Peptides against a protein of PDB entry 8PQO. Designs and how they scored, part 58

Target 1, 252 residues: chain A of PDB entry 8PQO
Amino acid sequence: VLLKEYRVILPVSVDEYQVGQLYSVAEASKNETGGGEGVEVLVNEPYEKDGEKGQYTHKIYHLQSKVPTFVRMLAPEGALNIHEKAWNAYPYCRTVITNEYMKEDFLIKIETWHKPDLGTQENVHKLEPEAWKHVEAVYIDIADRSQVLSKDYKAEEDPAKFKSIKTGRGPLGPNWKQELVNQKDCPYMCAYKLVTVKFKWWGLQNKVENFIHKQERRLFTNFHRQLFCWLDKWVDLTMDDIRRMEEETKRQ

## One batch from the design tools (peptide; aimed at target 1 I97 T98)

Design b1_p26_3_s4 (made by RFdiffusion4, then SolubleMPNN; from b1_p26_3, 14 letters changed)
Fold by OpenDDE base, seed 4:
Structure b1_p26_3_s4 (fold): chain B 252 residues (1-252), chain A 26 residues (1-26)
Amino acid sequence: as target 1 above (252 residues)
Amino acid sequence: MLSELLNFLKELSIWLTLLSLLEKLL
């Protein structure tokens, strides 16, 4: 098991981020061919548990059509079905990813707290001290180009170049996080993403767990760079606007 | 709603690589 807490600091409020996140997901999904193909929604319902209120979703991603033939031929039954269970109670979210074949031998859990701070809270997910001791805190700087793979880099999605016309935020210079403290009118938040990766196959555990973490980090980095650089597209949207956009996307 | 897996699937090559690794183990 490998745990890392990714801390993504953004010059947006927690409330703004909710809109921006949903917009950015929707926007990115429109640009991806077949993004919804092979997705089965088993459950989509409100939940209430232990004072947490939100939306619970259970989705199955059927990857049979998305993998090469040789993978399909060699994959045992259920191996290409990935289950995603998500509890969305913004500003808290939990996602659990499992596979039918691997069962307890595979787990990706992503627990996110969105807090109005600069990523300074320790153990925001309230792990036991012994568990927390083994968590690596990883800061993602959306302005740091060195954290972006060359193949993922787009100038229009570079926070170091982007300036929001609507908000005046950006560009994010090398010391932008320190400068936020002095900018009383600029909101900020941190997304604390505790990622638990479990891959219990002998000899490959560390390799696969590290690989998944590398991909998650890449995903978080790129996503939040987009989210910020799309600020002018979503900052004036309401949650109702987002819901309408989501419904429109479902009809396509 | 944000789907971590959906976002992860945007980069299909990542999943293909992962599945290829799994194939070697299956």
Scores: peptide ipSAE 0.032, ipTM 0.701, DockQ to the pose 0.249
OpenDDE base, seeds 1, 2, 3, 5: peptide ipSAE 0.057, 0.039, 0.029, 0.030; ipTM 0.691, 0.677, 0.657, 0.663; seeds 1, 2 fail the geometry check

Design b1_p26_4 (made by RFdiffusion4)
Pose (drawn by RFdiffusion4):
Structure b1_p26_4 (pose): chain A 252 residues (1-252), chain P 26 residues (1-26)
Amino acid sequence: as target 1 above (252 residues)
Amino acid sequence: TDVSTETKYYMALIPVVLHFVDNLLL
């Protein structure tokens, strides 16, 4: 099983990231016809354990209505049921994604620490030493065009071409992280996203784990580029504003 | 936050395709 820690250094605060991430997930999913239908909340409750106080959820995403009929007929029982178990104690969160048919043999786990630093902490997740020694640290720079697939590139989602009206932050150059250390005002943070991918069937552990990690890097990059370029849309929101928008979207 | 749609499809369709190919091979 392969583990990688993706460090996403951002010119926002940790407080700001919480609101911005929630807004961005909802906004990026605003054009998807077929969003919300098929989402099943099995469990939604508070939890507390040794300093980590938060909210636990168990959700199922039924994809039967979103794939062709032949895929629904051909799919082994439960293969189209995607389980997500989430522990949200921001600035820490853990999510575990499984497939009902694959049980625990196909697993994607993301454990994230959101810290007010420039991604300089080592083993922020406090792994056992030998296990930590086998974790590759991968840095995601949202200003670096070379880290974006050309088919994914969108000028309107390029931090190198965006300046915030409300904050004046951006555009981001190759020295934006250096100018953060030399700066006393603009906030910054790093999301330490430790990703574990497990695929235990058919001897395809390596191929699937690598494919999933490459796709997770691409998604983390594109998502956080979008998040920064949308700073004017969400930077003035509070958590109460987010919860209100959630209830609003709940009516339908 | 919720998982991406793309990740949901990977989690779903990878085992479907591989189970279909295993049945052909058998």

Design b1_p26_4_s1 (made by RFdiffusion4, then SolubleMPNN; from b1_p26_4, 19 letters changed)
Fold by OpenDDE base, seed 4:
Structure b1_p26_4_s1 (fold): chain B 252 residues (1-252), chain A 26 residues (1-26)
Amino acid sequence: as target 1 above (252 residues)
Amino acid sequence: MPASTELRFIVSLLPIILTLLEKLKK
């Protein structure tokens, strides 16, 4: 098991982020090859448990069409079906990813707290001390180009170049986080993403777990760079606007 | 309802999935 807590600092408020996240997901999905193809929504309902209220979703990602024929032929039954269970109770979210074939031998859990701070809280997910001591805190700097793969880099998604016309935020220089503290009018938040990866196949555990974390980090980095650089597109939107946009996306 | 960002993540796992499946074949 490999645990890392990714802390993504953003010059947006927690409330703004809710809109921005949903917008960015929708926008990114439009540009994604294959989009939601192969996604089966089994459950999508509100939930209330232990004082937590939100939306629960259970999706199956059928990857059969996403892999070459030879892979599909040799893949064990259920190996290409990925289950995603998500509890979205913003500002808290939990996602559990499992595989039908791997069963208990494979788990990706992503637990996110969105807090109005600069990533200074320790153990925001309230792990036991023994577990917490094994968690690596990883700070993602959306302005740091060196954290972005060259193939992922887009100038229009570079926070170091972007200037928000509507908010005046950006561009984010090398010391933007330090400067942000002194900018009383600029909100900020941190997304604390505790990622738990379990892959219990002998000889492959460390390799796969590290690989998955690498991909998660890549995703978080790129996504939040987009989110910030798209600020002017979503900052004035309401949740109702987002819902309408989502419905429109369904129609396409 | 757009696909989750996790979809992109899952798709990004395809290379390793392929590798693992190849190992299963052996």
Scores: peptide ipSAE 0.200, ipTM 0.796, DockQ to the pose 0.264
OpenDDE base, seeds 1, 2, 3, 5: peptide ipSAE 0.173, 0.166, 0.173, 0.169; ipTM 0.784, 0.786, 0.787, 0.785; seed 5 fails the geometry check

Design b1_p26_4_s2 (made by RFdiffusion4, then SolubleMPNN; from b1_p26_4, 17 letters changed)
Fold by OpenDDE base, seed 2:
Structure b1_p26_4_s2 (fold): chain B 252 residues (1-252), chain A 26 residues (1-26)
Amino acid sequence: as target 1 above (252 residues)
Amino acid sequence: MPASMELMFIVSLLPVVLTLLAELLK
């Protein structure tokens, strides 16, 4: 098991982020060819548990169409089905990813708190001390180009170059986080993303767990760079606007 | 078609899946 807490600081409010995240997810999904193919939504309903109220989703990602035919034919039953269970109670979210074949031997859990701070809270997910001491805190700086793979870099998605016309935010210089403290008119938040990866397969555990974390970090970095650089596209949208957009996208 | 950030991640798992399947086929 490998745990890391990714802390993504953004010059947006927690409330703004909710809109921006949904918009950016939708937009990013449009840009991915075949992104929606093979996705089965089993459950999409409100939930309430222990005072937590939100939306629960259970999706199955059928990867059969995403792998070569010979792989599909030889794959064990359930090996190409990934289950995603998500509890979205913004500003808290939990996602659990499992595989039918691997069962308890495979787990990806992503727990996110969105807080109006600069990533200064320790153990925001309230882990036991013994567990928390094994969590690596990883700060993602969306303005730091060195954290972006060359193949992922796009100038139009570079926070160090982007200037929001609507908000005046950006570009984000090397010291943008420190400067943010002095800018009373600029909101900020941190997404604390605790990622738990378990891949209990002898000889492959460390390799796969580290690989998954590497991909998660890459995803979080690129996504939040996009989110910020798309600020002018979503900052004036309401949640109702987003809902309408999502419904329209589903119809396409 | 539901959009999710996790979907984008799941696509990145394909190399892992292929590797695992290769190991299972040995």
Scores: peptide ipSAE 0.077, ipTM 0.762, DockQ to the pose 0.246
OpenDDE base, seeds 1, 3, 4, 5: peptide ipSAE 0.067, 0.056, 0.068, 0.074; ipTM 0.756, 0.749, 0.759, 0.761; seeds 1, 3, 4, 5 fail the geometry check

Design b1_p26_4_s3 (made by RFdiffusion4, then SolubleMPNN; from b1_p26_4, 18 letters changed)
Fold by OpenDDE base, seed 2:
Structure b1_p26_4_s3 (fold): chain B 252 residues (1-252), chain A 26 residues (1-26)
Amino acid sequence: as target 1 above (252 residues)
Amino acid sequence: MPPSMELMFTVALLPILLELLEKLLK
């Protein structure tokens, strides 16, 4: 099991982020092929537990059509079915990913708290001390070009170059986080993403767990760079606007 | 409506898992 807490600081408010995240996911999805093919929604309902109130979803991703023929033929029963259970109680979110074949031997869990701070809180997810001491805190700086792979880099998605016309935010210089503290009118937040990866196969555990974390970090980095650079596209939208956009997309 | 992380998985995490699966079964 490998745990890392990714802390992504952004010059947006927690409330703004809720809109920006949904918009950015939708925008990014336009560039992906396959759409909703192979996705089965089993459950989509409100939930309430332990004072947490939100929306619960259970989806199955059927990968049979997404893999090469030889993989489909060699894959054990259930190996190509990925289950995603998600609890959305913004500003808290939890996603659990499992596989039918691997059962308890495979787990990806992503738990996120969105806080109006600069990533200074320790153990925001309230882990036991013994568990917390094994968590690596990883700061993602969206303005740091060195954290971006060359193949992922786009100038139009570079926070160090972007200037928001609507808000005046950006570009983000090397010391943008420190400067932000002195900017009373600029909101900020941190997404604390606790990622738990378990791949309990002898000889492959460390390799696979590190690989998944590497990809998650890459994903978080690129996504939040986009989110910020698309600020002018979503900052004036409301949650109702987003809901309408999603509904319209479903009808098409 | 759908959880943000759920959508992120569909867009970006799923391809990663597919790549991993292909490597493991190859």
Scores: peptide ipSAE 0.082, ipTM 0.763, DockQ to the pose 0.137
OpenDDE base, seeds 1, 3, 4, 5: peptide ipSAE 0.074, 0.067, 0.073, 0.082; ipTM 0.764, 0.759, 0.763, 0.766; seed 5 fails the geometry check

Design b1_p26_4_s4 (made by RFdiffusion4, then SolubleMPNN; from b1_p26_4, 19 letters changed)
Fold by OpenDDE base, seed 4:
Formats: C-alpha cells, sequence, structure tokens
Structure b1_p26_4_s4 (fold): chain B 252 residues (1-252), chain A 26 residues (1-26)
C-alpha cells in the first residue's frame, strides 16, 4: 500500500472550485471521444451517513471494447471490469476504484477535502497516527512548469502565462502562493487529495503503486492547470448552469 | 452534480488501467 496526500493550492474559493471542477470535468469529458462507451451506472442516489450528505454513485467501466482483442481473449473473467464507487459530499469527496478479478488485491482510493487554506493542515483526513506517518505529502504547484511533462504542456493551459480578464487573477509567478497572502481580495483554497493505492502482487506491488501515483499526480497537475486557465469560462457560471451543461452533454 | 468529481481522472486513468491490465495479462 502506498499513500500520498497531494495538496493542490489554487487562487480560487472553495465555492468557486465546485463550479470550476464540474466545468473542467465536463470540458475534459467532451474532449475525450468515446469515454462514455462501456460505462454502466449502477447507482446514482443521494446518501446520508454520519452527518455526511451527498451523492453516491456506483459505476462499472467495462473495458472489453477498449482493449485489444488478444487482451480481451486472455483476460480472466471480471478483469476488464472496473468498479468506481464515489461519495460526493462537496467539499468532501471519496472515490474507490476496484477490479472484479483482483478483488482485495487492487484498490485506488481518492479522498479529497477542499479547504480555504494554503495546504497547511496536517492529517485533514483524520488518519490514525500510525497510518499518517506513512503518508507522503506532495505539493502540486500549478504554476511550476517543471512539474508538467513536455507532452502535456500547452501554453493556453499555463498558469504562469494566463491572466483572468474577469477576476484579474494571474499570471502566477514563482512566488504566487506567498503573494496570495497579501492579496486580500484573492480567494485561495487547497484540495487535499489523499490517494491510497494498493496493488498486491509479489514483485510488482511497489512498481505498480508508484506508477499509479505518478499518473495520478500527472492528472491532478494537468487538471488543475486547466481549471485555473479556464477561470474566465466558468467563474460566472452557477451550479444550475453546470447542471444544464451536463444534461446537454449527456444528450450528445 | 456529476456522479464523480474524479470522473475526469477515471477517464484519464482508463488508458493507464488498460495498460496495466494488458501488462498483467501479458
Amino acid sequence: as target 1 above (252 residues)
Amino acid sequence: MPASMELQFIVSLLPILLTLLAALLA
């Protein structure tokens, strides 16, 4: 098991982020052709548990159509079915990814708290001390180009170049996080993303777990760079506007 | 609200998961 807490600081409020996240997810989903094929929604319902209220979803990603024929032919039963269980109680979210074949030997869990701070809270997910001591805190700086793979870099998604016309935020210089403290009118938040990766296969555990974390970090970095650079596209949108956009996207 | 706030990540992870699965089956 490998745990890392990715801390993504953004010059947006927690409330703004909710809109921006949904917009950016919707936009990213539009750009990925065929992403909806093979997705089965088993459950999509409100939940209430221990004072947490939100939306629970259970999806199955059927990967049979997404893999080469030879992989499909060799794949054990259930190996190409990925289950996603998600509890969305913004500003808290939990996603659990499992595989039918690997059962307890494979887990990706992403637990996110969105807090109106600069990533200074320790153990925001309230892990046991013994578990918390094994968590690596990883700061993602969306303005740091060195954290972006060259193949992922786009100038239009570079926070160090982007300036929001609507909000005046950006460009984000090397010391932008320190400068935020002095900018009373600029909101900020941190997404604390605790990622738990378990891959129990002797000889491959560490390699696969580290690989998954590397990919998660890449995804978080790119996504939040996009989210910020798309600020002018979503900052004036309401949650109802987002819902309409999602409904329109589902009909396409 | 979208079913998963991590939906973008799952969609983006799909090629990675497929690669991992292919490697496991290979």
Scores: peptide ipSAE 0.082, ipTM 0.779, DockQ to the pose 0.150
OpenDDE base, seeds 1, 2, 3, 5: peptide ipSAE 0.065, 0.073, 0.070, 0.069; ipTM 0.768, 0.774, 0.774, 0.770; seeds 1, 5 fail the geometry check

Design b1_p26_5 (made by RFdiffusion4)
Pose (drawn by RFdiffusion4):
Structure b1_p26_5 (pose): chain A 252 residues (1-252), chain P 26 residues (1-26)
Amino acid sequence: as target 1 above (252 residues)
Amino acid sequence: VLFVVYLVVTFLIVVGAMMYHRNHHV
């Protein structure tokens, strides 16, 4: 099983990231016809354990209505049921994604620490030493064009070409992280996203784990480029504003 | 042959379903 820690250094504060990430998930999913239908909340409750106080959820995403009929007929029972178990104690969160048919043999776990630093902490998740020694640290720079697939590139989602009206932040050059250390004002943070991918069937552990990690890096990059370029849309929102927009979207 | 085809189809559906979820819930 392969583990990688993706470090996403951002010119926002940790407080700002919480609102921005919630807004961005909702906004990026605004054009998807077929969003919300098929989402099933099994469990939604508070929890508390040794310093980590938060909200636990168990949700199921039924994909039967979103795939062709033949896929629904051919799919083994439960293969189209995606389970997501989430522990949200921001600035820490853990999510575990499984498939009902694959049980625990196909697992994607993301454990994230959101810290007010420049991604300089080592083993921020406090792994056992030997296990930590086998974790590759992968840095994601949202200003680096070379880290974006050409088919994914969109000028309107390029931090190198965006300046915030409300904050004046951006555009981001190759030295933006260096100018952060030399700066006393603009906030910054790093999301330490430790990703574990497990695929135990058919001897395809390596191929699937690698494919998933490459796709996770691509998604983390594109998502956080979008998040920064949308700074004017969400930077003035509070958490109360976010919860209000959630209730609003709940009516339908 | 039929068994191999079954495994390939199941693999594509399982991995695809997971990826479909990940592309929408990052």

Design b1_p26_5_s1 (made by RFdiffusion4, then SolubleMPNN; from b1_p26_5, 22 letters changed)
Fold by OpenDDE base, seed 5:
Structure b1_p26_5_s1 (fold): chain B 252 residues (1-252), chain A 26 residues (1-26)
Amino acid sequence: as target 1 above (252 residues)
Amino acid sequence: DEEEKKKKLELEIILGAILDYLSRNV
């Protein structure tokens, strides 16, 4: 088992981020071939637990249509079915990812707190001390081009070049996080994403777990660069606007 | 070893599926 806490600092408020995240997810989904194809929703209901109120979803992603025919033919039963259990109680979110074939030998858990700070809170997810001491904290700097693969780089998604017309935020220079403290009118937040990866195949555990973390880091980096650079597209939207957009997309 | 090759292939398939999911569900 390998745990890392990714801390993504953004020059947006927690409230703004809720809109921006949903918009960016929707936008990213539209740009991908096959969108929601193969998604089966098993459960979608409100939940309440220990004062946490939110929406619980259980989805199965059937990826058979997303892979070449020869892969589908060779895939073990259940290997291409990904189960996603999600507890959405913004500003808290938890997602548990499993695979039917791997059963208990594979788990990805992503727990996210969105806090109005600069990533300074320790153990925001309230792990036991013994567990917390083994968690690596990884800071993602969305302005740092060196953290982006060349193949992923787009100038229009570069926070170091982008300036929001609507808000005046950006471009983000090398010391943008430190400068935020002096900018009273610029909100900021940190997404604390605790990622737990479990892969229990002997001899491959560390390799696969590290590989998955590398991919998660890449994804988080690219996503939040997009989220910021799309600020002018979503900053004036309300949650009601987002809900309407989602409903319209479902009818399409 | 044929069994090792099979396991490697299965791993690649599973990892591919996981990565596909992750890329779509940030």
Scores: peptide ipSAE 0.504, ipTM 0.902, DockQ to the pose 0.793
OpenDDE base, seeds 1, 2, 3, 4: peptide ipSAE 0.485, 0.457, 0.460, 0.474; ipTM 0.897, 0.888, 0.889, 0.894

Design b1_p26_5_s2 (made by RFdiffusion4, then SolubleMPNN; from b1_p26_5, 21 letters changed)
Fold by OpenDDE base, seed 5:
Structure b1_p26_5_s2 (fold): chain B 252 residues (1-252), chain A 26 residues (1-26)
Amino acid sequence: as target 1 above (252 residues)
Amino acid sequence: SEEEEKKKLTLEIVLGSILTYLSRNV
C-alpha cells in the first residue's frame, strides 16, 4: 500500500471550485474521443452517513469497445470492467476504483477535502498517527511548467501565461502562492487529495503503486491547470447552470 | 503460464485506462 497526499493550491474559492470542477470535467469529457462511451451508471442516489450528506454513484467502465478485438478475446472475465464508487459530499469527496478480475488485489482510493487555505493543514483526512507518518505530502504547483510533461503542455492551458479578463487573476508567476496572502481580494483554496493505492501481485507491488501515483499526479496537474485557465468560461456560471448543462448533455 | 499472461494483460489494460477513461471528478 502506498499513500500520498497531493495538495493543489488554486487562486479560487472553495465555492468557485465546485462550479469550475464540474465545468472542467464536462469540457474535458467533450475533448476525449468516445468520452462516456461504455460507462454504465448502476447507482446514482443521495446518501447520508456519519454527518456526510451528498450523492453516491456507482459506475462501471466497460472497456470492451476501447481495446482491440484480440485483446478483448484474450482478456479474462472481469478484466475489462472497472468499478468506480464515488461519494460526493462537496467539499468532501471519496472515490474508490476497483477491477472485477483483480478483486482485492487492486484498489485506488482518492479522498479529497477542499479547504480555504494554502495547503498548510496536516492530516486533514484524520488518519491514525501511525498511518499518517507514512504519507508523503506532495505539492502540485499549477504554474510550474517543469511539473508538466512536454507532451501534455499547451500554451492556452499555461497558468503562467493566462490572464483572467473577468476576475483579473493571473498570470501566475513563480511566487504566486506567496503573493496570494497579500492580495486580500483574491480567494484561494487547497484541494487535499489523499490517494491510497493498493496492488498485491508479487514482484509488481511497488512498481505498479508508484506508476499509478505518477499517473494520478499527472492527471491532477493537468486538470487543475485547465480549470484555472478556463476560469472566464465558468466563473459566471451557477450550480443551477451546471445542472442544466448536464441535463442537456444527457438528452443528446 | 496462461494465468500469468492473463494477469499481465489485465494489468496493462487497467493501467492504461486510468488517464483516459476514468472520471476526472475525483
Scores: peptide ipSAE 0.489, ipTM 0.910, DockQ to the pose 0.411
OpenDDE base, seeds 1, 2, 3, 4: peptide ipSAE 0.475, 0.469, 0.463, 0.467; ipTM 0.908, 0.906, 0.906, 0.907

Design b1_p26_5_s3 (made by RFdiffusion4, then SolubleMPNN; from b1_p26_5, 19 letters changed)
Fold by OpenDDE base, seed 5:
Structure b1_p26_5_s3 (fold): chain B 252 residues (1-252), chain A 26 residues (1-26)
Amino acid sequence: as target 1 above (252 residues)
Amino acid sequence: DEEKKKKELELKIVLGAVLTYLNRHV
């Protein structure tokens, strides 16, 4: 088992982020062929637990249509089915990802707190001390080009170049986080993403777990760079606007 | 070992599927 807590600091408020995240997810999905294809919703219901109120979903992503034919032909039963259990109670969310073929031998859990701070809270997910001491905290700096792979780099998605017309935020210089403290009119938040990866196949545990973390880090970096650089596209939208957009997308 | 190679291939397929999912669900 390998745990890392990714801390992504953004010059947006927690409330803004909710809109921006949903917008950016929707936008990213539009650019991918077959975004909602092969999704089976097993459960979609409200939940309440220990004062946490939100929406619980259990979905199966059938990815047979998303892979080449030769892969589909070689895939064992259940290998291309991803189960997602999600507890959405913004500003908290939890997602558990499993695979039918791997069963208990594979699990990814992503727990996220969105806090109006600069990533300074320790153990925001309230792990046991013994567990917390083994968690690596990884700071993602969306302005740091060195954290972006060359193949992923786009100038229009570079926070170090972007200037929001609507908000005046950006560009983000090398010391933008420190400077943010002095900018009373600029909101900020941190997404604390605790990622747990469990892979049990002997001899491959560390390799696979580290590989998945590497991919998650890449994804979080790119996504939040996009989210910020798309600020002018979503900052004036409301949650109701987002809901309408989602409904319209479902009808297509 | 053919069995080992088979399992490695199956793992690669699963990882590919997982990555496909993760790319859509940040």
Scores: peptide ipSAE 0.612, ipTM 0.932, DockQ to the pose 0.734
OpenDDE base, seeds 1, 2, 3, 4: peptide ipSAE 0.602, 0.512, 0.526, 0.587; ipTM 0.930, 0.900, 0.903, 0.925

Design b1_p26_5_s4 (made by RFdiffusion4, then SolubleMPNN; from b1_p26_5, 21 letters changed)
Fold by OpenDDE base, seed 1:
Structure b1_p26_5_s4 (fold): chain B 252 residues (1-252), chain A 26 residues (1-26)
Amino acid sequence: as target 1 above (252 residues)
Amino acid sequence: SAEEEKKEIELKIILGAILTYLSRHV
């Protein structure tokens, strides 16, 4: 088991981020062939636990149509079915990902707190001290080009070049995070994403767990760069606007 | 061995499925 807490600081408010995240996810999904095709919703219901109120979903992602034919033919039964259990109680979210074939030998858990701070809180997910001491905190800087692979780099998605016309935010210079402390009129937040990866195949555990974390870091970096650079596209949208976009994406 | 090759293929398939999912969910 390998745990890392990714801390993503953004020059947006917690409330703005809710809209921006949903927009950016919807936009990314539209750009991919097949959109939401192959998603089965098993459960979609409200929940209440320990004062937390939100929406619980259980979905199966059937990926048979998303892989090459030779992969589909060789895949063990259930290997291409991803189960997603999600507890959405923004500003808190928990997602648990499992696979039918791997059963208990595979787990990805992503727990996210969105806080109106600069990533300075320790153990926001309230882990036991013994567990917390083994968690690596990883800061993602969306303005740092050195954290972006050359193949992923796009000038139109570079926070160091982008300036929002609607809000005046950006471009983000090398010391943008330190400067936010002095900019009283610019909102800021941190997404604390605790990622737990478990892969219990003998001899492959550390290799696969580290590989998945590397991919998650890459995805989080690119996604939040896009989210910021798309600020003018989503900042004026309502949650109802987002819901309409999600419905349109599911129909494609 | 044939068993090792089978496990390697299964690993690649599973990792491919995981990455396909993760690319759409951040």
Scores: peptide ipSAE 0.582, ipTM 0.923, DockQ to the pose 0.758
OpenDDE base, seeds 2, 3, 4, 5: peptide ipSAE 0.574, 0.578, 0.580, 0.576; ipTM 0.920, 0.922, 0.923, 0.922

Design b1_p26_6 (made by RFdiffusion4)
Pose (drawn by RFdiffusion4):
Structure b1_p26_6 (pose): chain A 252 residues (1-252), chain P 26 residues (1-26)
Amino acid sequence: as target 1 above (252 residues)
Amino acid sequence: SLSSEELKLLTEIAYFIISMEFFSNL
């Protein structure tokens, strides 16, 4: 099983990231016809354990209505049921994604620490030493064009070409992280996203784990580029504003 | 909650699982 820690250094604060991430998930999913239908909340409750106080959820995403009929007929029982178990104690969160048919043999776990630093902490997740020694640290720079697939590139989602009206932040150059250390004002943070991918069937552990990690890096990059370029849309929102927009979207 | 892009990626994995189980039965 392969583990990688993706460090996403951002010119926002940890407080700002919480609101921005919630807004961005909702906004990026705004054009998807077929969103919300098929989402099933099995469990939604508070939890507390040894310093981590938060909210636990168990959700199921039924894909039967979103795939061709032949896919629904050919799919082994439960293969189209995606389970997500989430522990949200921001600035810490853990999510576990499984498939009902694959049980625990296919698993994607993301454990994230959101810290007010420039991604300089080592083993921020406090792994056992030997296990930590086998974790690759992968840095994601949202200003670096070379880290974006050409088919994914969109000028309107390029931090190198965006300046915030409300904050004046951006555009981001190759030295933006260096200018953060030399700066006393603009906030910054790093999301330490430790990703574990497990695929135990058919001897395809390596191929699937690598494919998933490459896709996770691409998604983290594109998502956080979008997040920064949308700073004017969400930076003035509070958490109460976010919860209100959630209840609003709940009516339908 | 999962994003639309994450669900699309998981759908690709679901197709892969289906294909592997279909050809195992054959």

